Peptides against a protein of PDB entry 7BDX. Designs and how they scored, part 28

Target 1, 212 residues: chain A of PDB entry 7BDX
Amino acid sequence: EMGAAACTLLWGVSSSEEVVKAILGGDKALKFFSITGQTMESFVKSLDGDVQELDSDESQFVFALAGIVTNVAAIACGREFLVNSSRVLLDTILQLLGDLKPGQCTKLKVLMLMSLYNVSINLKGLKYISESPGFIPLLWWLLSDPDAEVCLHVLRLVQSVVLEPEVFSKSASEFRSSLPLQRILAMSKSRNPRLQTAAQELLEDLRTLEHN

## One batch from the design tools (peptide; made by RFdiffusion4, then SolubleMPNN)

Design b1_p9_7_s2 (from b1_p9_7, 6 letters changed)
Fold by OpenDDE base, seed 1:
Structure b1_p9_7_s2 (fold): chain B 212 residues (1-212), chain C 212 residues (1-212), chain A 9 residues (1-9)
Amino acid sequence: as target 1 above (212 residues)
Amino acid sequence: as target 1 above (212 residues)
Amino acid sequence: SEAQLLREE
């Protein structure tokens, strides 16, 4: 209870760049983000396969942690910190996204995908996550999710890869051979306007890359 | 572990006025401060009389909570919030200061006394705490502490009462009849320069009030 | 690309 309340407040105030700088400027940031990864992993491992996201203090706690990571990744110094000093946390987020089944922990997936997207704004961050083992299969696994918001954030992360020639060139053959094109085309016809737009933009970017 | 780390970060960033405003501007502040009081009370009740402040996650957690309360009380809107909406927390702090024996939980006592001193900067806050049952006996109980830092913050809180004529007039007879004058005189000769100065200033203020 | 979320709860 108290931990969840404190993390929730920390999440709210971490929307400020100055607060993120203050978090990162202290000696305790490394420990915090290390324990964050462990806590998120412990939570996901405690979930029985069929249990919906319990509206529990534990769920709120882990959501707040994922929100803090997202806010840290939203600023340049936060991305540099995560990529240089908290790689294990990024690895944990990637692992947890793979361990979660389609439709499982949808809200947590969204927050984790938002954090990875923010990390991917930096070329160094994008390189790190895209060079992670099984990253491309993971994207397609996540794109199989029935949730439109999960799929939206996957498409945005895929776009970050596609828009960076240096990163895309390394995985282009695997990307093209495994691309769930029919799934993306179906998303471009979604009734969800955000998902529709993201799928359309990605399809346009892919077409542009086929002509080069 | 994770809760203590999160609270410690929240404590660090709460030194900013803007962060305190952000904490208080959200819907979660009331719940947070309610649970804070309960958590501090639970911690103090779990302490066996002879157990030193365990260098534990729990101790760090409660210290961070007390630090957050102190930082909130350091700004005008924070004092107004505590006095208007979190009176139970102030009552809890006063109770815990009474329940702790001399030499017990010295660091926590210092943080709690700092928070009460900050609250006492507002006339409304000073009125609230000074009108609390047993407040004057509590000050003398705390002034019996062997720790110079505890005694320093007690003397500063006593000074806040003495410097406000409206507050002092209500308790002047009880204050004068129970004043541990010999103890304060001994503190004015302390080798601790901060304690020495605080005791000297209070003795000067008391002399000035006897001539009026 | 702009960072999407300084998300407040």
Scores: peptide ipSAE 0.045, ipTM 0.849, DockQ to the pose 0.063; fails the geometry check
Fold by OpenDDE base, seed 4:
Structure b1_p9_7_s2 (fold): chain B 212 residues (1-212), chain C 212 residues (1-212), chain A 9 residues (1-9)
Amino acid sequence: as target 1 above (212 residues)
Amino acid sequence: as target 1 above (212 residues)
Amino acid sequence: SEAQLLREE
């Protein structure tokens, strides 16, 4: 309980850029983000296929950890820290996103995807994530999720890859050959306006890349 | 481990006034400070007279909690919050300071005394603390500590009482009758310059009050 | 885009 409460408060205040700088300016940041990955991994491994109650202290604790990572990645120095000093955490997030089944731990997936998206704004971060083994299969696995928010954040991450020619060119053949086009087309007709727009924009970007 | 790390980071960033405002502006502050008191109480009750290793995760966790309370009390809106909405936490801190023996949990005592001192800067906070049952005996019990930092922060808290005539007048007879004058005089000759100065200032203030 | 950065609360 107390750990989850403290972590939730830390998540809330980490929305401030100055707080992120203060977190990273201390000598505890490295240890904190290392054990963050381990804690998230332990949580996911404990799920045993059960839908854990979203309201558990453990779930709230892990959500707050994922939220802190998202907020750190939301600023330039935070992205630099993650990409330079916390690569194991990024690897853990990618692994956990692969270990979770469609519809499992939706809120955690969204937060982790948001963190990866924020990291992807930095070219070095985008390169690191996109060069991860099984990255493209992971995107399509995640895009098979029935949840609109999961799919939305996957589409945004896919768009970050597509919008960077240097990154996209390295995987363009695999990307084109495995693209779940019918799934993305279905999302472009979603009743969720955010998902609809993200799918439409991605389809437009992909069409532009096919003609160039 | 992770809870202690998160709480330690929250303590570090709570040195910022804006972070304290953000903590208190959220809907989680009440719950957080309530369970803070319970967590600190549980820790002290578990000591069973043993000198817990200062380096334990539990100790670090409780130190961070006490540090957060200190930093909250360091600003006007934080003092108002504690005095208006978290009186149980103040009662818990006073209780725990009484439950701890001389030389026991020195670092925790210092942090708790710092928090009470910060609260005492607000007249409403000073009134609340000074009107607590056994407050004056508690001050002298704490001043019997062999640790110079504990004694320093007790002397500062005593000075806050002495410097407020409205508060001091209510307990002046008890204060004068139980004053460990020889102990304070010994501290005024301490090799610790901060303790020496605090004891000298308090003796000067007490002499001034005897002549008025 | 930097304008699409997410900050959670």
Scores: peptide ipSAE 0.036, ipTM 0.848, DockQ to the pose 0.057
Fold by OpenDDE base, seed 3:
Structure b1_p9_7_s2 (fold): chain B 212 residues (1-212), chain C 212 residues (1-212), chain A 9 residues (1-9)
Amino acid sequence: as target 1 above (212 residues)
Amino acid sequence: as target 1 above (212 residues)
Amino acid sequence: SEAQLLREE
């Protein structure tokens, strides 16, 4: 209980850039983010099948941790810190996104995807994530999720790859050969306007890349 | 482990007034400070005699919690919040200070005393604390501690009472009758300059009050 | 597309 409350407060205040800088300027940041990854992994491993205790103190704790990572990644120095000093955490997030089934831990997946997207704003972060083994298959696995918010954040992450020629060129062959085009086309007709727009934009970007 | 790391970060950033305002401006503050008191109480109750695992994750967690309370109480709006909305926490701190033996949990006692001193800067806070049952005996119990830092913070809290006529007048009879004058005189000769000064100042203030 | 910094408050 106390851990969840503390992390929730820390999450809220970490929305400030100055607080992120203060967190990272201390000697405790490395330890904190190391344990964060371990804690998230332990939580995901404790999940038996489809049972989701979303309202548990443990779940709220993990959500707050993922929120902190997201807020840190929203700041330039935070992205630099994560990619330089907390790569294990990024690897853990990628692993956990693969370990979770479609429809499982939707809120946590969304937060983790948001953190990865924020990291992907930086070319160094995008390179690191996209060069992870099985990254392209992972994107398609995640895009099979029934949740519109999960799919939206996957599409945004895919867009980050597509819009960076240096990154896209390395994976373009695998990307084109495995692209779930029918799924993306279906999303472009979604009732969710954010998902619809993201899918449409990605389809336009992909068409532009085929003509170049 | 994770809780200690999170609380340590939150403690560090709570040194900022803006962060304190952000903590208190949210809907989570009440819950956090409620659980804080319970957590501190649980920790103190788990202490078997004189065994102090100062380096435990649990100890560090509780220290960080006490540090957060201290930092909140250092701000005017934080003092108002604690006295208006978290009186149970103040009562818990007073209780725990009574439950701890001289020499037991010195660091925690110091932090708790610092928080009470910060609360005592506000007349409303000082009134609330000083009107607690057994407050004067508690001060003398704490002043029997062999630790100079504990004694220093007790003397500062006593000074807060003595310097406020409205508060002191209510307890003046009990205060004068139970005052450990010999102990305070001994502290005025301490090798610790902070303790020496605080004891000397208090003795001067007491002399002034006897002549008025 | 301007990368929207996604901050949770």
Scores: peptide ipSAE 0.036, ipTM 0.848, DockQ to the pose 0.047
Fold by OpenDDE base, seed 2:
Structure b1_p9_7_s2 (fold): chain B 212 residues (1-212), chain C 212 residues (1-212), chain A 9 residues (1-9)
Amino acid sequence: as target 1 above (212 residues)
Amino acid sequence: as target 1 above (212 residues)
Amino acid sequence: SEAQLLREE
C-alpha cells in the first residue's frame, strides 16, 4: 500500500518539467530507473493468465512507474537521459510489450507505449527503438490487441517511424512486406473516433510515401 | 528496494514548495499521510532492541516518509494541512518519539523533531502539540538522548514553547517544576557548537521569563 | 506534423 501511494504521488508530481529535472539532476536517477525496469519485468513475469488485478498495490505501483517513465520521456532532457543512460529500461519496455498477450495488461501497455512514443520524438530515441531486434513484428503483434487505446498508441508509434525518412528508409522493405493493411483499414472505420482518425492519418501518410 | 527508491525521490523533490502544493492539491494527500503514520508506527514497533539497520530498505523508506512530513511542514499550507487534516499523524509522531529509547533510531528522531518544530511555527500547530498529553515529560525524555543532534532539535522545540506567551502561560507551572536545568546547563558547555549555542540561547530566554 | 508530447496527470 505505502509504496504504491508514494510512487503514485511521484508520478503525479512528475507531470512537472521542473520535477523531472530535479529527479534527473540527483545522484539516484540511474539506480531508480534500473530498478524500475527490473520491477516492471518481475510484475509481468508474475502474471498468471489474462486476468490482472487492476486495483492491487502491485499493479498501481507498476502503473505509477510506467507513468513516471512517460513523464520523463515527455521532456528533452528526460529523453536524452533515457536514450543515453537507461537503454536497458527501453529494452525492457520493448520486451514486456512483446511478452504480453492481446488484451492482457491493457493499461500498462498504454503507459509503456506512451513512453516509447515520447522517446520516439527524439531522433536518437526513434533510431534506438526502431533498430531494436523484432521491432516491426512487435508493432504488428501490439496492433492485434482488441483494445482501441492500445491500438491508438501503436498507430502513433508507427506514424513516428513513417514520418522520419532516415528511419523509415532502413525498415521500408520489411515494413511494406509485413504491413497489416486490412487491420489498419478496419481501424479507420472504428467507432472510436480517436482510433479512426489516427488510422486514417497513417493511411494518408503511407499513400504519400508510395508516390515518393 | 523500489519502494524506498521511489519514496526517497519523492522526499528529494518535496523540498520544493510547488511540489508540496501539488501533493496537497491532489485527492490522494489524506490517504498518503494516514498510511504514513501507520507505516512509521509499524516500523518503530518492529524494532528489536537498540540496533537499527540504517541501510535497510525499510529504514530508508521510513526516513523518506519523515522527510516528506518535514518538508510539508516547512510551508504555510503544509502546516495548515497537517494541523487541520492530519492530526493523527502528529499524534503518531509524538507517540513514536516517546516509544523510542535514548540513542535508538537517532536519524528518525531528528526528522520527526524537525517536522514538529516546523509545525510549531504555526501558532495553531504549537497549541495543538503543546496541549498533547504528556508533552512536557516527552521533551525531557527526548533531552536525555546522548545524541547532540536529537538534543539540539528538542531545545529548538522547547524554545518555540518558551517564546510564545500564550502557550507558555498554560504550561508555566509544570515547565518550571520539571525543567532539567542541570542538563541544559551541561549542553551549554557542549563541544558541539550548535548544541552549545541553542542551550545558551534557551537559558537566556528562560532568565528573561523569570524577571517578567 | 509536430509530434505531440504525452503527459499523464
Scores: peptide ipSAE 0.035, ipTM 0.847, DockQ to the pose 0.046

Design b1_p9_7_s3 (from b1_p9_7, 7 letters changed)
Fold by OpenDDE base, seed 2:
Structure b1_p9_7_s3 (fold): chain B 212 residues (1-212), chain C 212 residues (1-212), chain A 9 residues (1-9)
Amino acid sequence: as target 1 above (212 residues)
Amino acid sequence: as target 1 above (212 residues)
Amino acid sequence: SEAQDLLEE
């Protein structure tokens, strides 16, 4: 209980850029983010099946950790820190997103995807994530999720790859050969307006790239 | 490990007034400070004898909690919150300071005394603390501690009572009848310069009150 | 691109 409450407060206050700078300016940041990756990994490995007790102290704690990573990645110095000093955490997030089944731990997937998207705003971050082994298969695995919010954040991450020529050119052959076009077209007809818009924008970006 | 790390980061960033305002502006503050009191109480009750493993995760966690309370009490809105909405936490801190033996948990005592001193800056806080049952005996119990830092922070709290006529007048009879004058005189000769100064200033304040 | 995913929760 108390650990989850403290971590949740740290998550809330980490929405401030000055708080992120204060966290990263101390000597404790490296240790904290190292243990964060280990804690998230231990939680995902402890999941027996698809039923997650969302209201558990452990779930709340892991959500707050993922939220802190997201808020750190939202700040320029935070992205630099993650990409330069906490690559193991990024590797862990990518691994955990692959280890979770479609429909499993939806809220955690959303938070982890948001953190990866924020890292992808930085070209160095986008390069690091997109050059990770199995990245393209991972995107399509995640896009098979029945949850509209998971799919939305996958589409946003796919779009960040597509919009960067220096990154997209390296993966273009694999991307084109494996693209779940029918799935993305189905999402462009979703009743969820955010998912519909994101799928439509991605399809427009892809059409633009085929003509160039 | 992870809970202590998160709480330690929250402690560090709570040195900012804006972070204290952010913590208190949310709906989670009441729950957090309620659990804080319970957690600190559980820790003190678990202490078997005088040997504290200072480097334990639990010790670090409780120190960070006490540090957060101190940083909240350093801010005007934080003092108001504690005195209006978290009186049980103040009662718990007073109780725990009484339950600890001289020489036991020195660092925790210092942090708790610092939090009470910060609350005493507000007249409403000073009234609340000083009107608590057994407050004067508690001060003298704490002043028997062999640690100079504990004694220093007790003397500062005593001085805050002595300097406020509206508070001191209510306790003046009990205070004068129980004052460990020989102990305070011994502290005014301490090799610790901070303790020496604090004891000397308190003796000067007391002499001024005897002539009025 | 601006960072869009600041979480206040």
Scores: peptide ipSAE 0.021, ipTM 0.828, DockQ to the pose 0.062
Fold by OpenDDE base, seed 4:
Structure b1_p9_7_s3 (fold): chain B 212 residues (1-212), chain C 212 residues (1-212), chain A 9 residues (1-9)
Amino acid sequence: as target 1 above (212 residues)
Amino acid sequence: as target 1 above (212 residues)
Amino acid sequence: SEAQDLLEE
């Protein structure tokens, strides 16, 4: 309980850029983010047996950890820190997103996807995550999720790849050959307005890339 | 480990007034400080048997909790919160300071005493802690500590009482009858310059109160 | 647009 409460407060205050700078300016940031990845991994590995209730202290703790990573990745110096000094955490997030089944741990997936999207705002971050083995198959696996918020954040991450010619060109052949076009077209007709818009924008961006 | 790391980061960032305001502006502050008191109490109760190594994750966690309380008490709105909404935490800190033997958990005592001193900057806080049963005997018990930092922070808290006529007048008889004058005089000759100064100032303040 | 995802709890 106490660890989850402290981590939750740290998540809330990490919405401030100055707090992120303070976290990263300390000598403990590397250790914290190293253990963060391990803790998230341990939680996901524990799920294969017991349906841990989503409202458990353990779940709340892992949500707060994922939220902190997202808030750190939301600012330029935080992205630089993650991409330069905490690559193992990014690798862990990518792995955990692959290990989770469609419909499993929706809230955690959303937070992890938001963190990856924020990292992708930095070209160095986008290069790192997009060059990860199995990245494109992972995107399509995640896009099979029944949850609209998971799918929304996947589409945003796909858009970040598509909008960077240097990154997209390296994977364009695999991207085009494996693109779940019918799934994205179905999302462009969603009743969820955010998902609908994101799918429409991605389809427009993809059309622009076919004509060039 | 992870809980201690998160709590340690929260302690570090709580040195900012804006972070304290953010912590207190959330709906979770009451729960956090309630569990904080319970966690600190559980730790101190566990010490009667095992000499928990001072470098344990548990010790570090409790130090961070005490540090957060100190940083919250360092600002006006934080003092108001503690005195109005978290009195049980103040009662717990007073109890734990009584339960710890001289030379036991020095670092924790320092942080707890700093928090009480910060609370005492508010007249309402000073009234609350000084009206606690056994407060004056507790001060003298703590002043018997062999550690100069513990004694320094006790002397500062004693000074806060002495400098408030409304508070001091209520306990002046007990204070005068039980004052460990020889101990304070010995501290005024300490090689520790901070302890020496604090003991000298307190002796001057006490002399001024005898002539009035 | 570089829409940054800052999460308040």
Scores: peptide ipSAE 0.024, ipTM 0.831, DockQ to the pose 0.057
Fold by OpenDDE base, seed 5:
Structure b1_p9_7_s3 (fold): chain B 212 residues (1-212), chain C 212 residues (1-212), chain A 9 residues (1-9)
Amino acid sequence: as target 1 above (212 residues)
Amino acid sequence: as target 1 above (212 residues)
Amino acid sequence: SEAQDLLEE
């Protein structure tokens, strides 16, 4: 309980750029982000089947951790810190996104995907995550999720790869050969306007790349 | 472990006035400070004898909690919040300071005394704590501590009472009759220069009040 | 500029 409350407050105040700088300027940042990865991994491994106590103190604690990582990654110095000093945390987030089944831990998936998207704003971050083993298969695994918010954040991350020619050129063959085009086309017809727009934009970007 | 790391980071960033405002502007502040009191109380109650694992995760967690309360009380809006909305926490801190033996949990005592001193900067806060049952006996119990930092912060809190005529007048009879004058005189001869100065100043303030 | 995701709670 107390740990979850403290972590939630830390999440809330980490929406400030100055607070992110203060977190990273301290001598405890490395330890904190190391244990963050371990804690998130332990939580996901403790999930026995499809039953998630989403409102448990443990769940709220892990959500706050993922929120802190997202807010750190929203800041330029935070992205630099994560990519330089907390690569194991990024690797853990990628692994956990693979370990979770479609429909499992939806809120946590969204938060982790938001963190990866924020990391991808930096070319160095985008290169790091896109060069991770199994990254493209992972995107398609995540895109099979029934949740619209999960799929939206997957599409945003896919778009970050597609819009960066230096990154996309390295994996373009694998990307084109494995693209779940029918799934993306179905999303472009979604009743969710955000998902619909993101899928339409990605399809337009992909068409532009086929002509070049 | 993770809870202690999160709480330690929250303590560090709470040194900022803007972070204190952000903590108090959130919807979780009341819950956080309620559980803070309970957690500190549970820790003190779990102390079996004089053996303190000062470097344990649990100890560091409780130190961070006391540090957060101190930093909140350092800000005007934080003092107002504590005195208006977290009186139970202040009551708990006063109780815990009474439950701890001389030489027991010295670092925690210092942090709790610092929080009470910061609350005492506000006349409303000073009135609240000084009107608590057994407040004057508690000050003398704490002043029996062998630790110079504990005694320093007790003397500072005593000085806050003495320098406020509206507060001192209510308890002046009890204060004068129970004053451990020999102990304060001994502290005025301490090799610790901070303790020596604080004891000398308090003795001068008391002499001035005897002539009026 | 790419949109940054800032989360409150």
Scores: peptide ipSAE 0.023, ipTM 0.830, DockQ to the pose 0.057
Fold by OpenDDE base, seed 3:
Structure b1_p9_7_s3 (fold): chain B 212 residues (1-212), chain C 212 residues (1-212), chain A 9 residues (1-9)
Amino acid sequence: as target 1 above (212 residues)
Amino acid sequence: as target 1 above (212 residues)
Amino acid sequence: SEAQDLLEE
């Protein structure tokens, strides 16, 4: 309980850039982000057995941790810190996104995808994540999720790859050969306006890349 | 472990007035401070048995919690919040200071005493703590501690009472009858310059009150 | 505009 309450407060105040800078300027940041990945992994591994109540203190604790990572990644110095000094955490987030089944732990998936998207704003971050083994298959696995918010954040992450020629050129062959075009076309007709827009924009970006 | 790391970061950033305002402006603050007292109490109750390593994750967790309370109490709105909305936490801190033996858990005592001193800067806070049952005996119990930093913070808290006529007048009879004058006189000769100064100032303040 | 996904609670 106390851990969840503390992490929730830390999450809330980490919305400030100055607070993120203060966290990262201290000697405690490395330890915190190291154990964050392990804590998230332990939680995800616990889900394969008993139906943990998603509103548990442990769930709230892990959501707050993922929220902190997202808020850190929203800032340039935070992205640099994660990619330079917390790569194991990024690797863990990528792994956990692969381990979770479609529809499983949707809130955590969204938070982790948002953190990866924020990391992808930096070219160095985007390179690091996109060079992860099985990254393209992982995107398509995640895009099979029934949740519209999960799919939205996958499409945003795909767009970050597509809009960066230096990254896209390395994976373009695999990307084109495995692209779930019918799924993206279905999303472009979604009732969710954010998902619909993101799918339409991605389809336009892809068409532009085929003509060049 | 993760709780200690999160609380340590939250403690660090709570040194900012703006962060304290952000914590208190949210709906999570009441829950956090409610469980803080319970967590500190559970830790202190665990000390009567096994020699817990003072450098444990649990110890660091509780120290960070006490540090957060101290930083909140350092600010006017934080003092007001604690005295209006977290009185149970203040009662718990007073109780735990009574339960700890001389020389036991010195670091936690110092942090708790610092928080109470910060609360005592506000007349409403000072009234609340000084009207606590057994407050004067508690001060003398704490002043029997062999640790110079504990004794320093007790003297500072005593000074807050002595310098406020509205508070001191209510307890002046008990205070004068139970005052460990020989102990304070011994502290005025301490090799610790901060303790020496605080004891000298308090002796001067007491002499001034006897002549009026 | 860098889309800062600052998650407020």
Scores: peptide ipSAE 0.018, ipTM 0.824, DockQ to the pose 0.059

